Peptides against a protein of PDB entry 6FRK. Designs and how they scored, part 257

Target 1, 411 residues: chain A of PDB entry 6FRK
Amino acid sequence: NEEVLNAMLKEVCTALLEADVNIKLVKQLRENVKSAIDLEEMASGLNKRKMIQHAVFKELVKLVDPGVKAWTPTKGKQNVIMFVGLQGSGKTTTCSKLAYYYQRKGWKTCLICADTFRAGAFDQLKQNATKARIPFYGSYTEMDPVIIASEGVEKFKNENFEIIIVDTSGRHKQEDSLFEEMLQVANAIQPDNIVYVMDASIGQACEAQAKAFKDKVDVASVIVTKLDGHAKGGGALSAVAATKSPIIFIGTGEHIDDFEPFKTQPFISKLLGMGDIEGLIDKVNELKLDDNEALIEKLKHGQFTLRDMYEQFQNIMKMGPFSQILGMIPGFGTDFMSKGNEQESMARLKKLMTIMDSMNDQELDSTDGAKVFSKQPGRIQRVARGSGVSTRDVQELLTQYTKFAQMVKKM

## One batch from the design tools (peptide; made by RFdiffusion4, then SolubleMPNN)

Design b2_p25_8_s2 (from b2_p25_8, 15 letters changed)
Fold by OpenDDE base, seed 3:
Structure b2_p25_8_s2 (fold): chain B 411 residues (1-411), chain A 25 residues (1-25)
Amino acid sequence: as target 1 above (411 residues)
Amino acid sequence: SRVDEEVKTFENILKRIKALEEYLK
């Protein structure tokens, strides 16, 4: 039993190390798991694997829970949120994502660019804010971030904004001058929350970086970015451990909507390479995809129609960004959809659906839809005219359908 | 081909939906 436990723990430890979890945390987790597992209970015929997995999961939950309640904005109050983090962490993009998140929830939200160090920081913020229709403040002439932050906060307080997000300078290195600037800004604006933004892709450097920020400013929240990359987010555990602050949100892509509240279970599942099965289940349940059981039953029987394909495309479109859907399901690395291809992929799906909207029920519900069209080529021309596409586009759709139907038959 | 990439994407979604169902059981 102890040998089996040690072997399984070795595999888990390897997976956690491959996920950029700090070696110290992995060692501590290993000891905690060993201490939590009753070897006698393992002898009684319980599924040893499930028990170890549960113990590992429980200890990972503890690692992402700092035991501190996350700060939440108060409705009808002026909430000042200061962002801190290195250059390239995705801080500026994350400010815009958070602003957009609160705006969509009906909060009166604004953005302040207090990054005077990076050339074009204000233009970047302005571009993002304008696209999202978020009010913004900054200066092209003022070089003191304290002045910009103070003036911007005062302005938006006077205009009764509820969420006031302040983006600060990020540097490439942990420089004392950056930390002093951050402290001066924090002292001037008296933020209700300081958010540390970290890049998940920096791996083992996350602990030292997070600690350096926490030692200089009162970091109360963490946002982890670039979880859409190769990084499994193990560095987030290091950030929580170092800052003793909860992860409040995660960035899951480059789009302004690629931003979600942190959920412990999905994150741990992703960290372990299990995918976000729970988050996908939650999304599937939120979508009331009760019809998926009927589809899965059809798929098990090797039946796949153009209607079934249409319904799947609808489900995919309802689940939100393809990158998020694909990131949530086990075994599909985030590499499968290059970030730029998502809008194009959604546009393609929408085009395919528009073609199918011009099909009749006999065509949609046929178990051999491609053969229906091949037997009567006039159907292709009708559908092409009805959808405003070429006969070639319809033929391409039918080719895709045929490939899918062949795969379903092999499942 | 562009079609083969879309096919792979869909295969992947289907495998994932199936894995979800197996997890819900």
Scores: peptide ipSAE 0.012, ipTM 0.328, DockQ to the pose 0.245; fails the geometry check
Fold by OpenDDE base, seed 2:
Structure b2_p25_8_s2 (fold): chain B 411 residues (1-411), chain A 25 residues (1-25)
Amino acid sequence: as target 1 above (411 residues)
Amino acid sequence: SRVDEEVKTFENILKRIKALEEYLK
């Protein structure tokens, strides 16, 4: 039993190290797991692997919990959020993602560019903010980030903004001057939250970098970026341990929507290669897929209507990025659906739904929708006119439906 | 064909939904 435990722990420790989890944290985890596992219960025929996985999961959950409640903005107040982090961490992009997240939630949000060191920093922020329709402030002439940050915060406070995000300079080699500048900005604007942005791909360097920031500025939150890459996110554990600050959001790609609130359990499940079962359950529940009991029953009986296809397209569209849902399913890697193919697929589904919106109940609810249209070709012309498409587009839809209905009959 | 790619995508979605439902049971 102890040999089996040690072998499984070795495998888990190897996987965590390959996921860029700090070696000190992995050692501590191994000791804590060994202490938490009752070897006598494992001897009683319980699934040893499941017990070890549960113990590992529980200890990883503790590692991502700093024991501090995450800061949350107060509605109707002016919340100043200062961003700090190295150049290339995705800090500027993350500022825009966070602003867009709050804007979509009905918050009055704005962005301030206090990066005077990087050429084109303000142009980059302005471009991102303009695309997202987020108000922004910065200067092409002012070189003091303290002045820009102070003026921008004052302006947006006077305009009753609720979320005021300040992007700062990221430097690689002049650490002391950068930290002094960040401290001067923080003292001038008195932020309600300081967010450290960390690139997950930096791996073992995450701890040292996160500590260097925390030792100089009062980091209260962490955002981890580039979790869509080969980085398994183990560096996030190191950042939490070093900053003693919660992860509040994760960046899951380059798009402005590739940004989500951090959930501990899904993250750890994904880190272990178990998938995001909880996020999947939440997503399935949000989709009310239980309303599909009727669909599942129809599918079991080999019945599939144009309405059933329409409802499935609605469900797929509600699921959002299908690539994210697939990445939540255990054993389905993130690589299965390229983002480019997904947007094109969604546009196609929406076009097909628009054609079906011009169909009547008799056409939609027929168990042989293609036969209804084949018997009365005038229906194709009516639907084509109603949806503003060609008769060919309607025929292509009916051909697709027929293929799907045949597939359902074979299931 | 473009239609065959959409069919294959939908098949994969249905198989995954079914697998999810079986996993959630």
Scores: peptide ipSAE 0.020, ipTM 0.384, DockQ to the pose 0.206; fails the geometry check
Fold by OpenDDE base, seed 4:
Structure b2_p25_8_s2 (fold): chain B 411 residues (1-411), chain A 25 residues (1-25)
Amino acid sequence: as target 1 above (411 residues)
Amino acid sequence: SRVDEEVKTFENILKRIKALEEYLK
């Protein structure tokens, strides 16, 4: 039992390290999981894998909870939000995303560009802000970020803005001059919240970077960027641990709408490759998938029939736009969900279901549906004629089914 | 191939359904 536990924990630890989770956090998690698992209860025939996964999930949830309540803006007040972070972290883009988020929620929101170091920083912010119809402030002539930030904050306070976002200069490296500038800006504008923006793709460097910022400025919130299909986001755990500050939002792509409030459960599920569990739970509850206990039990036993596949396609179709389901799937970025591909995917599912509608119960309920068709090729021709498709289309369906059935057997 | 992408999609859906089940229990 202990050997099995250690083997499974090794696999989980490897997966977390491959997800850019800090080695120290992975070690702590391993110890905490070992202490939380009763080995005697594991001996009683409980699904050891499930218990370990649950324990890992629970400990990861604790790692993203700093034990500090996230700052929230107060309606009808002037809330100054200062952004800090390295160059290339997506800080400037994230300022625009946050501004747009609050604007869509009916907040009077504005942007200030206090980045005087990067050539074209103000033009980039202006372009993004103009496209989103967000009021902005900056200077082409003033070189002191403190003056720009102070003037911009004063201007927008006088105009009764509720959300005043200040973008600051980034650097390529942790430079003392950058932190001094950040402190001077923070002292001048007295922000209600300081947001550290971190790129999830920097991996093991996340802890050291996040710590360097927290040691110099009073970081109260974290935003993690570049959580697209390739970034597993393990560095986010390091940022929370180092800053002791909550993640408030995540950036999931390049579009201004590729920005969402941080949710612990969906994030951890995505990190583990389990997907958006919360959004799926909500959707499963909406689907009244009570009838799927039987399917799930079959899948656990490595059984998968053509009828089981048909029922899954029906469920997918009931779930609405395939885009929403795929967007819930880790590794399927929003780009894969172009509106055109969704209709094509739904049409393809409908075609596959139409082929299966021409199958008989023996074909649908066989644990080896592909073998039933391979033994009697006349069945393929019957189904093809019944559904108005080619024999090739039926063979392609059976090939897909065989691939799915093989996957279910490996699960 | 498009088929391999659909297979991967379904793999991910199945993994998620399994993860959901584990979370709901």
Scores: peptide ipSAE 0.019, ipTM 0.335, DockQ to the pose 0.144; fails the geometry check
Fold by OpenDDE base, seed 1:
Structure b2_p25_8_s2 (fold): chain B 411 residues (1-411), chain A 25 residues (1-25)
Amino acid sequence: as target 1 above (411 residues)
Amino acid sequence: SRVDEEVKTFENILKRIKALEEYLK
């Protein structure tokens, strides 16, 4: 038992380290999981593997929970949000993404460029803001970020803006002068929230960087960027631990819409290589597959038909590149994202759908479809002939359906 | 606890996805 636990914990710890989770947090998680299991094994004859998975998940949730409620803007008030972070963290782009996010929700939103250090910072912000139709403020001549930030905040307060986002200078190194400038800006504008923007791709450096910012400025929120790439987001745990501040949003690409509210479960799932389940659910929900509510209800009642299976295949085919969908499904690792595997998987789904197209309504709508076919083997032969496949192919489909239907009944 | 609710939701999602995985295999 202890050997199995230690082996599983070793695999989990390896996966977390490969996800750029800080070694201290991984060690702490390992100890906490061991302590949790030793207590729970004494209480329940449950499947040990399930208990370990539950304990690991529970401890990962604790690692992303700083125990502090995320700041949220107040409707009808002036909310000043100051952004801080290193140069190249995606801070300026993230300011625009956050502004656009609130604007799309009907908030009167604006942007202020108080980055006087980076040549073209104001032009970049202006370009992004103009594309998104977001009001902006900045200067080509003023070099004091405190003056720009103060004037911009005052202007937009007087114009009754609800969300006032201030982008600050990011420097390449932890320079004391940058932190003093950030403090001067913060003191001048009195922000309601200070957001630290962190690049997920910096891996193990996330802790030290996040700590350096928290030690100098009152970071209250974290945004993690570049989660579209190879970064598994383990550095985000380090940022939460160091800042004691919640992750509020994540950047998932270069587009202004590649920005989403942070959700604990999808993040942990992705971190563990379990895919993006909530992203899949959200993508499924965004597709307004009205039939999904009906399916979810049927699944809750342990009902699953061959028609329900067919509809799910249609939905999967509608969701776009099968590789992206599979990458969102846990246990379909990154290897299924190979273009070759996508075509084969789509061809397999199309073959299964073609078999089901040869089924009748009685076969498709039966809650025990496999039993309908088992009672009348002539149905298998009819379906096989109608779809141009072997009786074995039909039996394989029915076997898969039976496994799935049994899982749904056990849910 | 909030943690327990999130864990329970995740377990339910994992069950659904294992079902989908078994379905796609």
Scores: peptide ipSAE 0.017, ipTM 0.395, DockQ to the pose 0.016; fails the geometry check

Design b2_p25_8_s3 (from b2_p25_8, 16 letters changed)
Fold by OpenDDE base, seed 5:
Structure b2_p25_8_s3 (fold): chain B 411 residues (1-411), chain A 25 residues (1-25)
Amino acid sequence: as target 1 above (411 residues)
Amino acid sequence: SKVDERVKVFEEILKRIEELRKYLE
């Protein structure tokens, strides 16, 4: 019995290490699981594998709980949120995602760029903020991040903003000068919350990085980014352990909507490869499934139009990164779509939709759209001109549609 | 539950979308 337990724990430990869980945490978890498993209950013929999985799950849930209540903004007050983190962590993008999240929840939200180190930082923030219609502040001339942060915070306080997000300089390395600058900014603006942003793909380095930030600044919250495709997020456990601060949000992609509140149980389920059933349910509830049932019924009858394809593309775009959704379904591995392929795929889908936006109802609703275009080549030229693409691009779309429609007819 | 039925429908949609993507590549 003990040998079987040790073998199963070895497999779990290997899987956790492959998920970028820190070696020390994996060792501690192994000891905690061994202590939590009643060997007498295992003798009773219960599924030993299920018991071990449950014990592992329970201990991982404890590891992501720092025992500290997450800071939450107060409605009708000015809440100053300062972001800290390394360059390349996704900090600037995450500031915009958080601002957009609160704005969509009906908070009066703004952004401040206090990154004077990176020449393109303010332009990037301005671009993201403008696209999301979020008010922003920054300077092209002021070099002192303390002055920019102080002036921006004062401005937005006077304008009765409720959420004031301050993006700071990210450095390539943990440098004392960076920490001093962060402390000066923090002392000047007196933030209600300091958010550490970390990249999940850093793996085993997450602990050391998170600890270095916590030792220098009063980190109260963690946001984990790049939880798409490659990183299973095991580094998040290390960040919680090092900062003693809760994960409040996760970034799941590059889009402004690829941002969600952190949920412990779904995250651990995903980490263990069990899928995120709760996140899938939430996502399903956000979808208008009544329209999708009609599509499924058409597909069952071997009917597939260009409009049906367009509606599927709209659904894909509403769902966000498909790799994330697949990774939420039990039994679908995270390996299905690499990050680079997903953006390119979304750009391709948008291009295809733009072509279809130039089609008429007769073309879109035909059960053989490709035949409609083949019979009247002038339609291809019209659609190409209307969408600003080549006639070849329209022909490629029709070829792809035809391949799929033929498969649907064979199903 | 009504939720379980919706999840199954969603999984079926996702499967078909993935099949569609494979043929659009």
Scores: peptide ipSAE 0.000, ipTM 0.265, DockQ to the pose 0.020
Fold by OpenDDE base, seed 2:
Structure b2_p25_8_s3 (fold): chain B 411 residues (1-411), chain A 25 residues (1-25)
Amino acid sequence: as target 1 above (411 residues)
Amino acid sequence: SKVDERVKVFEEILKRIEELRKYLE
């Protein structure tokens, strides 16, 4: 038992180190997992591998949880959010992504460019803001970021903006002058939240960078960028540990909509290469798929109707963004997380459901729905007319149903 | 077709859900 534990822990530790998790955190995890696993309580019948995986997962969740509640903006108030981070971290892009995220939720959102160091910083922010139709402030002539930030915050407060995002200068290295500038800006605007933006691709440097920022400014939130599938994101754990601040969002690509709220379970599962098994379980449980004992029993007996398929499509739609569900399945890469593919996927599911809405109970509840339609082709024409689709679309649905029903029979 | 890819994805989802259920039992 101890040999199996040690072997599995070695594999997990290796995977975490390869994922850029700090060696100190990996050591601590190993010790915590060993202490959490009572080898004697490993009843002879329990899958020892499952217990170890669960213990590892639980301890990783603790490493991502700083024990501090994430700051959330208050509706109807003026919330000032200051961004800090190195140049190239994706900070400026992330400001626009966060602004767009809140704007889409009906928040009156604006952007301030207080980056006076980087040539073209204001033009870049202006371009991104204009494309997203987000109000912005900055200067081409003012070189003091404190003045720009103060004037911009005052302007947007007077205009009753709810979300006021301030982008600051980034440097290539930890420079005392940068930290002094950030502190001066923070003191002048008194932000409700300071967000540290970290590039996931910087690996083991994440801890030192995150600590340097936290030691100089009161970082309260972390956003991790460049989680586009190449970066395993282990540096995020280091950032949480160093800043003692929660990860609030992740950037998953270059598009303004490649931005999502951070979820611990999916992240840890992805980090382990296990997919989001727990998040999938949680979503499956939230869907009360267990309440459909009748469906489970039918599936166990290899019975699958058009109604059962309809209910499964409803469940998938209820699980939220199809991209998130796919991202939770092991082996479905981050490429499935593209929102464009998600909307198209949801639209197709909705189209299939609309076709099934024109079916009668005899057609929906038949254990051989395809045969019911094949015996009476007039049913296809009725359903096609009822749903406003072609007879070909109905035939394609029946072909898909037949594929699913065959899969269920093989389960 | 893009439809066939989605069918395969859905089939894989169902398989994974069932594997997860069997894993939770």
Scores: peptide ipSAE 0.005, ipTM 0.289, DockQ to the pose 0.114
Fold by OpenDDE base, seed 4:
Structure b2_p25_8_s3 (fold): chain B 411 residues (1-411), chain A 25 residues (1-25)
Amino acid sequence: as target 1 above (411 residues)
Amino acid sequence: SKVDERVKVFEEILKRIEELRKYLE
């Protein structure tokens, strides 16, 4: 039993290391999991895999909880939020995402560009802010970030802004000059919150980087970026451990709305490849699938038509990026949809819908659509010609439909 | 719950779409 436990823990530890979880945290987790598992309960025939997964899940939840309450802005007050992080971390984009998030919540929000080091930083911020209709401040002539930040904060305070976000300079490496500049800006504007932005794709370097920032400035919050299909997010654990600060938001893509409040359980579930069931439930609820009460009733009665399948494909397309939806499904790891595969997957879904657009109402509304086509093979040829696809593509769609209809009958 | 049933249906739909994707490759 101990050998089996050790083998399974080795696999979990390997998977966590491959997910960019820091080796020290993985070692600590391994020992904590071993101490939490009763070997006698494992002998009694309980699903050893589920028990280990549950123990690992509990320990990972503890690792993302710094034991400190997240800072929240106060309504009707002026809240200054300073962003810090390396160049390429997605800091500037994340400033715009956070501003847009608060603006959509009815907060009077603005952006300040205090990055004087990077050429075009202000133009980039201005472009993003203008697209989102967010008020912004910056300078093309002032080279001192302290002056820009101070003037911008003062301006927006005088205009009674509630959320004042300050973007700062980034560097490619840890430089003493960068940390001195950040400290000077922080001292000048006296932010209510300092947010460290971290790229999840930097992997094992997350701890050292996060610590370097925390040692120089009073980081109180973490935002993790690039938690789309390329990064497993294990570096987020390292950032929390190093900063002793909660993750408040995550960036899940390139769009301004690819930004969400951090939820511990969904994040850990995704990290373990268990999916985000809660996030999927929330997304399903947001789709107001109440109009699908009729569909749910049909599904409960084991009825599923080609039209019902078409409507479900429309709903899936409305859920947003297919990668985000798949990443919420248990067993669909983050690797299942690289960005390149998302466009292809959506194109394939559109192709299937185009095939169904060439079907008639009798074919779409039949409780046994596959049988309708099997009885009259000329229908397959008509649909194939109408949709510009092969007869094989139509047959493949019908085969998939039949598999779905059989599953619905078993539900 | 009614919601859990919907989620299961979507999960299965997406799984089959992915299977179909692999078949169309």
Scores: peptide ipSAE 0.006, ipTM 0.310, DockQ to the pose 0.038
Fold by OpenDDE base, seed 1:
Structure b2_p25_8_s3 (fold): chain B 411 residues (1-411), chain A 25 residues (1-25)
Amino acid sequence: as target 1 above (411 residues)
Amino acid sequence: SKVDERVKVFEEILKRIEELRKYLE
């Protein structure tokens, strides 16, 4: 029994290391899981795999909980939120995402660019803020981030803003000058919350970077970015362990809406490849896919048209990156689609939609679309010419549609 | 729930689309 347990724990530990979980945390987790498992209960014929998975899940949940309540802004007060993090961590983009999140919730929100080091930092923030209709402050001439931050905070306090987000300079490396600047800004503006933004894609380096920030500035919250990529999110555990601060939000893509409050259980479930059914439900509800009732009813009756397929492609495109959606489905791990495969898959879907855009209503709404085209081959040539594709591409689409429609009829 | 049924149907649609993607490869 102990040998079997050790073998299974080794497999789980390997998977966690492949998910960028820090080696020290994996070792600690292994010891904690081994101590939490009753070997006598394992002897009673319980599914050993499920029991180990449950024990692992429980210990991972503990690792994500720093035992500190996350800071939350107070309504009707002026809340100053300072962002810190390395250059390329997604800090500036995350400032805009957080500002947009609070604005959509009815908070009077603004952005301050105190990044004087990076060329075009203010232009980038201004562009993002303007797109989101968020008030912003910065300077093209002032080089002291303390002056910019202080003036911006004072301005927006006087204008009764409730959420005042300050973006600071990032560096490519841990530089003492960067930390001194961050400390000077923090001392000048007296933030209510300091948010460390961490890139999940840095893997095993997450611990050392998060620790370096915590040792220099009073980090109270963590935001993890680039969870849409190859990063399985194991670095988030390292950030919590190093900063002793809760993860408050996660960035799940490049769009301003690719930002969500951190949920422990869904995150750990996703990390373990169990999927995020709740996140999928939330995403489906946010998309107001209620218009799909008619489609669901058609699918239940084994009816599927080219228009129905087109509408499904549109819905999937609205859901965002396929990798994220698939990563929410149980049994589809985050690795199921590489970023390259996603772009190619999206390009393929767009090509198929472009072909269907050249179809008429009779072709799109036929319950036997393939038969409509087979009876009148001139339709294939028309669609091919209209969409700028070969007749072969149209035939391939129709073949795929036919296979899909046959699968729908068998359900 | 109606939502759970919708999610399940959507999962099946996604699965089929993924099967179609594999066929396009």
Scores: peptide ipSAE 0.006, ipTM 0.315, DockQ to the pose 0.039; fails the geometry check

